# Peptides against a protein of PDB entry 2AZE, part 86

Target 1, 148 residues: chain A of PDB entry 2AZE
Amino acid sequence: AQECQNLEVERQRRLERIKQKQSQLQELILQQIAFKNLVQRNRHAEQQASRPPPPNSVIHLPFIIVNTSKKTVIDCSISNDKFEYLFNFDNTFEIHDDIEVLKRMGMACGLESGSCSAEDLKMARSLVPKALEPYVTEMAQGTVGGVF
Target 2, 101 residues: chain B of PDB entry 2AZE
Amino acid sequence: GRLEGLTQDLRQLQESEQQLDHLMNICTTQLRLLSEDTDSQRLAYVTCQDLRSIADPAEQMVMVIKAPPETQLQAVDSSENFQISLKSKQGPIDVFLCPEE

## One batch from the design tools (peptide; made by RFdiffusion4, then SolubleMPNN)

Design b1_p16_3_s2 (from b1_p16_3, 6 letters changed)
Fold by OpenDDE base, seed 1:
Structure b1_p16_3_s2 (fold): chain B 148 residues (1-148), chain C 101 residues (1-101), chain A 16 residues (1-16)
Amino acid sequence: as target 1 above (148 residues)
Amino acid sequence: as target 2 above (101 residues)
Amino acid sequence: SSLLKSLKEAREKLAA
């Protein structure tokens, strides 16, 4: 009885660990797709324009975005060496990391919400190694969650 | 019996986890390859137009923060305080505004 | 010209 109970505890622990790893893998896949898709988009755009964009017209990863109402008053304090910043707002703000920005741009092909079209799914599959394609398909269908 | 069943379940879970680890390794390898490819890094950018699609500068001020790795970010968003604190240990922090037009 | 503008700096020593 005690032995069985110990194994039950271990089983539950392993199930939870697997669940966490599944979530991590899905996020990694989304990051890979978004990153490769972004690079592909920009490569194509530069080829069509026959030149790269001006250096100061683009923002390279990684970055953070902060947005607030244009009416929000912002007080900014900066150290002499620019190692420290302090922003005080008189109203609420939003912070977004670069991955979230890419997702909202559609770079993850809508896979993050399981709302990808057939073409989006095709694109997503093309941007991952063969071994990951089945998982991408499952993500698109919303069928990820079981233990294989 | 129950013991044998549980033992079998644990073996199956171990196999599943190993497969999952393998897939994760493949994925992390791909990400590493991207980070090591100079051409990919050169092309890993967004434009102000992209940012406008997320937050329109006509209505929202959009601030871009470029900070070195391991920069500390502390944010407070409450009725009593609206604050962002940044502290870098590896270099200067760059902050830009996305223009309205 | 740059499409990105730096914030105006208010140089102050931060307590932390």
Scores: peptide ipSAE 0.020, ipTM 0.879, DockQ to the pose 0.036
Fold by OpenDDE base, seed 2:
Structure b1_p16_3_s2 (fold): chain B 148 residues (1-148), chain C 101 residues (1-101), chain A 16 residues (1-16)
Amino acid sequence: as target 1 above (148 residues)
Amino acid sequence: as target 2 above (101 residues)
Amino acid sequence: SSLLKSLKEAREKLAA
């Protein structure tokens, strides 16, 4: 009985670990798709324009976005070497990392929310190695979580 | 019995975890390949139009922060405090504003 | 015109 109980504890630990790894894997897949899709989009755009965009017209990864109402008053303090910044707002703000920005841009093909069109799913599958395609399909269907 | 069943379950979970590890390795490899590809890194950018799509500068003020790796970010967003603190140890931090502000 | 402009700098020593 005690041995069985010990194994039950171990089982639960493994299940939780698997759950965590599933989450990590999904995030990795989304990052991969988003990055590849972004690169592909920009490559195509530059080919059509027959030139790259002006250097000061784009923001290269990595970056962080902070947005707030235009009415928000912001006080900014900067160290002399620009190693430290302090922003004080008089109202709420939002922070988005580059991955989140890419997701909101649709670069992850809606896979992050399991809301993929047929075309989105096709794109997503095309941007991952064959071994990952089944998992991408499960993500799109919202059926991730099963033990395989 | 129960013991045999649990033992079998654990073995199955182990196999599942190994499969996940394998898939994760594939993903990390792909991401590494992207990071090592100069052309991909050159093309890894967003535009002003992209930023407007997620936060319209007509309604929102948008700041872009370019910080070195491992930069510490502290954010407080409450009724009492609205603050962002950045601290870098690997280089200067650059902050930009989008147009139409 | 540039996509982004530098944030107005308010340089001061930050208290730890």
Scores: peptide ipSAE 0.021, ipTM 0.879, DockQ to the pose 0.037
Fold by OpenDDE base, seed 3:
Structure b1_p16_3_s2 (fold): chain B 148 residues (1-148), chain C 101 residues (1-101), chain A 16 residues (1-16)
Amino acid sequence: as target 1 above (148 residues)
Amino acid sequence: as target 2 above (101 residues)
Amino acid sequence: SSLLKSLKEAREKLAA
C-alpha cells in the first residue's frame, strides 16, 4: 500500500541521517579528547619546567600543516595584504589539519582507529563527561551503533 | 501487521536520533567551554618537536599555516599540477617553516 | 630565538 511505501522511504531517510550523526558524534568526541589531552600534557610540562615555553616556539591551534620533500621546489605568490597565497610545487605534497596532527600524536588515545590499550581507554574515558563514557567504550570496541 | 511494524520502527529510530542529538549537544557544549577558557586556549599548542614526530624536517619540509576562519583552501595534487591556493576574507594569513633540528 | 621561521626566511630557504 501507498502508506507502507511512504513509511519505508521515511525509514531509509532516517537511517541515513542517523548514520551521518553517528559519524559527526564520533568526530566530536575525538576532538574533545584530543584537545583536553593536549592541554593536560602541556599544563603538566609547563609545571615541570616552572615556566611557559617561549612564545615563538609553539604553534597554537588552529593551524594547517603542509609537508613535502625537502627537494621539492616551491614557488609562493603573496598578495600585498597577505590575504591571498598561491603555492606551486614541482612534486606531490600532503596537507594535514590540526585535528589530524593531534590524532597522529596519540592525543586521541588511539580511539580513532579502535586501537586503545587499557591505559588509553582509561585516559579517554577520563576526558569526557560521564554521559559520553558508554559511547567511548563502544568506539574502542568497534561496536558503534548498538544504540539501535 | 506491516504498517504497525514500520510505525514502531520509526518511533525507535526517533528515540535513537534524540539520544544522538543529546550526546552531540554535550560534546559541542564541552568544546565551547574549552574555547571560552583562556587558560585552555593558552595551553592549546603543539611544538616543532611534535611536528617532527609526524613529518621530520630532516626529510620533509614542514610548513605551518595559520589563517582566519572561513579561509578558502584549494589544493590540486596531480601529475600535471601541484598547487595550493589560500584566500582569506577576515584577515592576513601567516605562514611559518618548521626548522630542521 | 624562535623555532619557527618567518615567511620571508622560508622563501629565502626555498629559493636557495
Scores: peptide ipSAE 0.022, ipTM 0.880, DockQ to the pose 0.033
Fold by OpenDDE base, seed 4:
Structure b1_p16_3_s2 (fold): chain B 148 residues (1-148), chain C 101 residues (1-101), chain A 16 residues (1-16)
Amino acid sequence: as target 1 above (148 residues)
Amino acid sequence: as target 2 above (101 residues)
Amino acid sequence: SSLLKSLKEAREKLAA
């Protein structure tokens, strides 16, 4: 009785841990796909242009994006050495990391929202090792969530 | 019995977790490979056009922050205070606006 | 620095 109860507690503990790892794995997969897809896109674009883009026209990872209404008033204070910045807004703002930007660009092929077309899914699968393809498929179908 | 069933469940969960760990290791390995590849690093960029595609500068101001490692970022977003603070210890912070189209 | 390390740091900063 007590032994069974102890095992049930352990079972629940493991289930929760697995759930957390599933979430982490999904994020890692999305990152991998997004990065590889971005690199592939840019490689192709540069080949077509026969030159790389101007250095100051692109933003290399990593970066952070801050967006707010165009009507938002922003007060910016910058140290002389540019080591310190302070921004004050009169309204709400949003902060996004580079991964989120890539997702919104479609670099993760809509896999993050389960909005993969057939072509999107094909692309996603092509950007991961074979061992990860089944999991990518499950993500696209929205069937990831249970313990396997 | 119940004990045997629970024991078996735990074994199965252990196997499932091991599978997850293996897949995660594969993912992290792939990401490391990207980080070690100079060409991939060079090609890991977005354009202002990309940013405009997700946040129209006609309606939204888009600010890009490039900060050195170990930079501290503090953000407050409340009805009474809207603030972002950046503090770098390893070099200058680069901030620029995405131009309007 | 590695891309992975830099990306991790950036996300950690955002989460702070």
Scores: peptide ipSAE 0.020, ipTM 0.884, DockQ to the pose 0.127

Design b1_p16_3_s3 (from b1_p16_3, 8 letters changed)
Fold by OpenDDE base, seed 4:
Structure b1_p16_3_s3 (fold): chain B 148 residues (1-148), chain C 101 residues (1-101), chain A 16 residues (1-16)
Amino acid sequence: as target 1 above (148 residues)
Amino acid sequence: as target 2 above (101 residues)
Amino acid sequence: SALRQSLKQARQKLAE
């Protein structure tokens, strides 16, 4: 009886750990797809233009963006060495990391929301190793969560 | 019995976790390869046009923050206070606006 | 720095 209870606790612990790892894996897959897709896009664009973009015209990863209404008044205090910044807004703002930006750009092919067209899914699969393709398929269908 | 069933479940879960670990290792390896590839690093960028596509600068201003690792970011977004604080220990912070054009 | 690590740091900053 007590032994069974101990094993049930362990079972639940393992189930939760697996769930966490599934979430982590999905995020890693999305990152991989997004980054590779971004690089591929830019490589193609530069080839078509026969030149790289001007250095100051692009934003390399990593970065964070802050967006707010154009009507928002922003007061900025900067230290002399630019090690410290303080921004005060008179209205709400949003903060997004680079991966979220990539997702919104469609670099993850809609896989993050399970909104993949056939073409999107094909692209997503092409950007991961073979071993990850089944998982990508499950993500697209929203069927991830069961025990393998 | 119940004990045998639980024991079997644990064994199956162990196998499942090992499979997940394997897949995660593959994925992290791929990400490391991207990080180590100089050309990929060079091509890992977005443009202001990209940012405009997801945040219309006609209505929204977009500020870009590039900060060294371990930079502290604190944000308060409430009716009484709207603030972002950045503190770097490893170098200067770069902040710039994406133009509408 | 590694791309993965950089992204992780960015997300950590947002979580703070």
Scores: peptide ipSAE 0.144, ipTM 0.909, DockQ to the pose 0.151
Fold by OpenDDE base, seed 5:
Structure b1_p16_3_s3 (fold): chain B 148 residues (1-148), chain C 101 residues (1-101), chain A 16 residues (1-16)
Amino acid sequence: as target 1 above (148 residues)
Amino acid sequence: as target 2 above (101 residues)
Amino acid sequence: SALRQSLKQARQKLAE
């Protein structure tokens, strides 16, 4: 019946929306873990050194990095107010945001790839509110995707 | 019947989505708390050593971009064109190499 | 943020 067909269309719509939200939630969780872990690392490091690092030696979030071969020729055009930049390269480049950098640093405890050790998983769980712990566990196991 | 089954499924999906929304709210709240904490923001940094760990400066040049949140980025990476464009309307963009390089 | 969104879009374009 047409009525059932309408409901089936709506069902599919909701399933797709849920899938999108699941992906968004996973990224948010990874960001939270990465940020908190980074802060903890730096706090501990500064305590051990009994001083903060030199101001010109650190890069505060947020940031983006661009990397390319040292042999790559780069032409840069900058507006007078520094509001606009244009970079031309003679070879390929890579762009990474701060979140990706943190992931590669291991700040997300390998949760991003579901390759957490027991200790990494313990750390990840400790960096989120209790309500998010089950989801972190599912992410580590690669079992996210079901309706809950 | 089939209609009742579909209706029940939709109700269950609604409840599931509400649960997801709740979890997302919790997560975004935590992120906001971090952004509002001055000490956390002071400690939210990476070092040049960190960047070197993911991009070897012996082989790669690493350029850092500090831009306002609203900044628009466009990039082209093809055999014919290798280009990055940045445009900000709220403030200047800062681009630099890692000072330790 | 708009910057992150534009970067995401740029990455998608680059991946094509």
Scores: peptide ipSAE 0.313, ipTM 0.918, DockQ to the pose 0.799
Fold by OpenDDE base, seed 1:
Structure b1_p16_3_s3 (fold): chain B 148 residues (1-148), chain C 101 residues (1-101), chain A 16 residues (1-16)
Amino acid sequence: as target 1 above (148 residues)
Amino acid sequence: as target 2 above (101 residues)
Amino acid sequence: SALRQSLKQARQKLAE
């Protein structure tokens, strides 16, 4: 009886760990799709333009963005070596990392919300190795969660 | 019996986790390959137009932060304090505004 | 990365 109870506790612990790893895998898949899709988009765009964009016109990954009202007053304190920054705002702000930006740009093909068209799903599948395609399909359908 | 059933469940969960780990390894490998490919990294960028599409600079100021990966970020967003602190130990931090056009 | 981790922590703190 005690042994069974111990195993049941272990079972629950393993299930929770698997759930966490599933979440991590989904995020990794989204990152992979977003990055590859971004690269593909830019490659195509540069080919069409027959030149790369001006160096100062693009922002390479990784990056973080902060957005706030244009009326927000920002005070910035910077160390001499630019190793430390302190920003003080007089109003609320938002912070987003590059991955979130890519998702909002649609680079993850709507897979992050399960809002994939047939074309989006086709694109998403094409940007991952074959072994990951079934998981991409499950993500698009919102059926991820079971233990396989 | 119950013991045998639980034991079997744990073995199956172990196999499932191993499969999951394998898939994760595939993903991390792909991401690493992207990071090691010079051409891919050259093409891994967004434009100001991209940022404008998700945050209109006519209404919102968009500040871009380029910092070393080990940089520490702290943020406070309350009625009493609105603050962002950045501290790097591996190099300078670059901050610039996305222009409105 | 530490930056991403700190950002995640910052978001969690802001959500509290």
Scores: peptide ipSAE 0.377, ipTM 0.920, DockQ to the pose 0.797
Fold by OpenDDE base, seed 2:
Structure b1_p16_3_s3 (fold): chain B 148 residues (1-148), chain C 101 residues (1-101), chain A 16 residues (1-16)
Amino acid sequence: as target 1 above (148 residues)
Amino acid sequence: as target 2 above (101 residues)
Amino acid sequence: SALRQSLKQARQKLAE
């Protein structure tokens, strides 16, 4: 009886670990798709324009963005070497990393919400190795969570 | 029996975890390949138009932070305090607004 | 990265 109980505890622990790894894998897949899709978009855009965009008009990854109302007062303290920044706001703000920006841009093809169109799903599948395609399909259907 | 069933379940979970590890290795490999490809890195950018699409600068101020990967970020967003702290030890932090603003 | 991780942690804290 005690042995069975120990194994049940271990089973639950492993299930939780697997769940965590599933989440990590999904995020990695989304990153891969988003990055590849972004690169593809920009390559196509530059080809169509027959030139790269102006240097000051683009922001290379990685980056973080902070957005707040234009009415928000921001006080900034910067160290002399620019190694340290302190921002004080008088109102709420939002912070987004580059991955989230890419997702909101649709670079992850809506896979992050499991609401891909047929075209988006086709694109997503084309941007991952064959071994990952089944998982992408499950993500699109919102059926990820089962045990392999 | 119960013991036999649990033992079998654990074996199956082990196999599932191994499969996940394999898939994760594939993903990390692909991401490394992207990071090592010069052309991909050159093309890994967004525009101010992209930022406008997700955060309308007509209504929102958009601040861009480029910091070394090791940088520590702390944030407080409450009725009592609204603060962002950035600390880098390996390089300077660059903060700017979109030039189109 | 540490930055990405710290941001994630910061967001979690903000959600509390």
Scores: peptide ipSAE 0.374, ipTM 0.921, DockQ to the pose 0.796

Design b1_p16_3_s4 (from b1_p16_3, 9 letters changed)
Fold by OpenDDE base, seed 3:
Structure b1_p16_3_s4 (fold): chain B 148 residues (1-148), chain C 101 residues (1-101), chain A 16 residues (1-16)
Amino acid sequence: as target 1 above (148 residues)
Amino acid sequence: as target 2 above (101 residues)
Amino acid sequence: SQLLKDLKAARAKLAA
């Protein structure tokens, strides 16, 4: 009985670990798709323009976005060497990492929300190695974990 | 019996986890390749137009923060105070404001 | 303030 109990505990621990790894894998896939899609978009745009954009007109990854109402008052303290910043707001704000920005731009083809058109899914599959294509399909269908 | 069943389940879970680890390794490898490719990194950027599509500066102030790796970020968003603190250990932090249309 | 100058400069730079 005690042995069975120990195995039950281990089973549950492994299931939780697998669940965590599934989430991590999905995020990694989304990052890969988003990055490759972004690069392709920009490459095409630069080819059409026959020149790269001005250096000060673009923001290279990685970055973080902070947004708040234009009416929000912001007080900022900065160290002399710019190693430390302190922002105080009089109202709520939002923070977004670059990956979230790319997702909202559609660079992940809607795969993050399972909202992929046939064309979106085709694009997503084309941006990953063959071994990952089945998982991308499962993500689009919302059936991830069906084999576990 | 119950013991045999549990043992078999654990073996199956181990195989599933190994499959996940393999797929994750493929993904991380692809991401590393992207990071090591100079041309890809040159093209890994967004524009002000992109940011406006997410948060229009006409209605929202949009601040862009570029910080060195391992920069510490702490945020407090409550009814009592709204604060963001940044502390870099590897270099200066750069802050930009997205202009209005 | 120096911060205001930096932010204005950054904003102008990004707008260019």
Scores: peptide ipSAE 0.018, ipTM 0.877, DockQ to the pose 0.028
Fold by OpenDDE base, seed 4:
Structure b1_p16_3_s4 (fold): chain B 148 residues (1-148), chain C 101 residues (1-101), chain A 16 residues (1-16)
Amino acid sequence: as target 1 above (148 residues)
Amino acid sequence: as target 2 above (101 residues)
Amino acid sequence: SQLLKDLKAARAKLAA
């Protein structure tokens, strides 16, 4: 029946939307964990040192990084007001945002890659509200993907 | 029948999506709280040591770019063109180089 | 909400 066909189309549409939102939620969770974990790490470190780090030794969020081989030749052009930059490389480069940096630092507890130890999972759970803990568990288990 | 089943499925999917939206709202709220907390803002930083753990300057050159909001970034990474262009509208762009050990 | 705004802006720039 035509009506059933229409509903089936709508079903698929909703499933796709849900899938997209699942991905977005996972990313938001990872961001939250990473940020909170970073803050906690730094707070503890500063307490142990009894002082904050030198201002020029740290990079506050937000930022991006560009990395390339040390052998890569880079030409840089900068406007006088520093409003414009142009970098030319003679080889490939990589660009990463701050969140990716935090993930690679382990700030997301390996949750992003399914490399979450028991300790990592405990930390991850402690950094999210209770309502999000079940989803964190699912992420760690790799069981996210189904419909709620 | 099939129609009834599909209708029920759609209702269930709607509930699932609403649950997702709820969880996302919780996450967004938490992130906003972090952004509004002065201490958290102060502590939201990485060090050169952190960057070395990701890309060792002994092997990789690591640049850090701090740019104002609404800065345009254009990157080309092809066999014949490797380029990054930055254009800010709201202020100067800062570029840092992570030193080797 | 400055941090969140800045982060969103930064990621938008990267994605552009």
Scores: peptide ipSAE 0.019, ipTM 0.880, DockQ to the pose 0.122; fails the geometry check
Fold by OpenDDE base, seed 1:
Structure b1_p16_3_s4 (fold): chain B 148 residues (1-148), chain C 101 residues (1-101), chain A 16 residues (1-16)
Amino acid sequence: as target 1 above (148 residues)
Amino acid sequence: as target 2 above (101 residues)
Amino acid sequence: SQLLKDLKAARAKLAA
């Protein structure tokens, strides 16, 4: 009886660990798709323009975004060496990392929300190795979550 | 019996986790390849137009922060105060403002 | 031309 109880505890622990890894894998897949899609987009754009964009006209990853109302008053204090910044706002702000920005740009093909069109899904599948394609399909269908 | 059933379940879960780990390794490898490819990294950028699509500078002020690795970020967003603190240990922090147009 | 503006112009130095 005690042995069975111990194994049941272990079973539950493993199930939870697998669940966590599934979430991590999904996020990694989204990142891969988003990055590759972004690179592909920009490569095509530069080819069409026959030149790269000016260096100071683009923001390379990684980065974060802070946005607030244009009416928000911001006090910015910066150290002499620019190692330290302090921003004081008189109203609320939002912070977004680059991955979130890419998702909102549609670079993850809507896979993050399970809102992929047929074309989006095709694109997503094309941006991952074959071994990951079934998982991408499951993500698009919202059927990920079980233990396989 | 119950013991045999549980033992079998654990073996199956182990196999499932191994498959999951394999997929994760494939994925992380792909990400590393992207990181190591200089051309890909050169093309890994967004534009202000992209940022406008998700946060219109006509209504929102959009700051872009590029900080070295291991930079500490502390944010307080409450009724008492609204503050962002950045502290880098590996180099200067760059902050840019996305123009409205 | 530069698309992004540096915020240096609006900064205040941190008290040391």
Scores: peptide ipSAE 0.022, ipTM 0.881, DockQ to the pose 0.034
Fold by OpenDDE base, seed 2:
Structure b1_p16_3_s4 (fold): chain B 148 residues (1-148), chain C 101 residues (1-101), chain A 16 residues (1-16)
Amino acid sequence: as target 1 above (148 residues)
Amino acid sequence: as target 2 above (101 residues)
Amino acid sequence: SQLLKDLKAARAKLAA
């Protein structure tokens, strides 16, 4: 019947929306863990050093990283007010946002790839509210995808 | 019947989505709290050593870009064109180079 | 010494 067909369409629509929200939630969790872990690391480091690092020795979030071979020729054009930049490369480059950098640093405890050790998982769980712990566990196991 | 089954499925999916929304709200709240904490923001930084761990300047040039929110970034990485364009609307863009070790 | 080179230094390298 037409009504059943309409409901099937709606069902598929909702399933897709849920899938999208699951991805968004996972990203939010990773960001939270990464940020908190970074802050914790730096706090500990500064305590051990008994002083904060020199201002020009650190890069505060947010930022973007661009990397390319040191042999790559780069041409840079900058507007007078520094509002516009144009970089031309003669070879391939990579762009990474700060979150990706944090992930590669291990700040997300390997949760992004489901490659958490027992210690990593423990750390990850400790950096999220209790309500999120089950989801973190599912992420670590790679079992996210079902409905609640 | 089929209709009843579909109706039940939709209700279950609605409940699942509501649960997801709740969890997302929790996450968003935590991130906001982190952003509002001045000490946390002070400690939200990476070092050049961190960047080297991602891309070693001995082999890779590492450029750091700090841009205001809502800055437009356009990147083309193809065999015919390799380009990055940045356009800020809220302020100047700062660019730094991570030196080799 | 600065851990990161500023824009001027970066531009010099890029121009080279």
Scores: peptide ipSAE 0.021, ipTM 0.882, DockQ to the pose 0.034

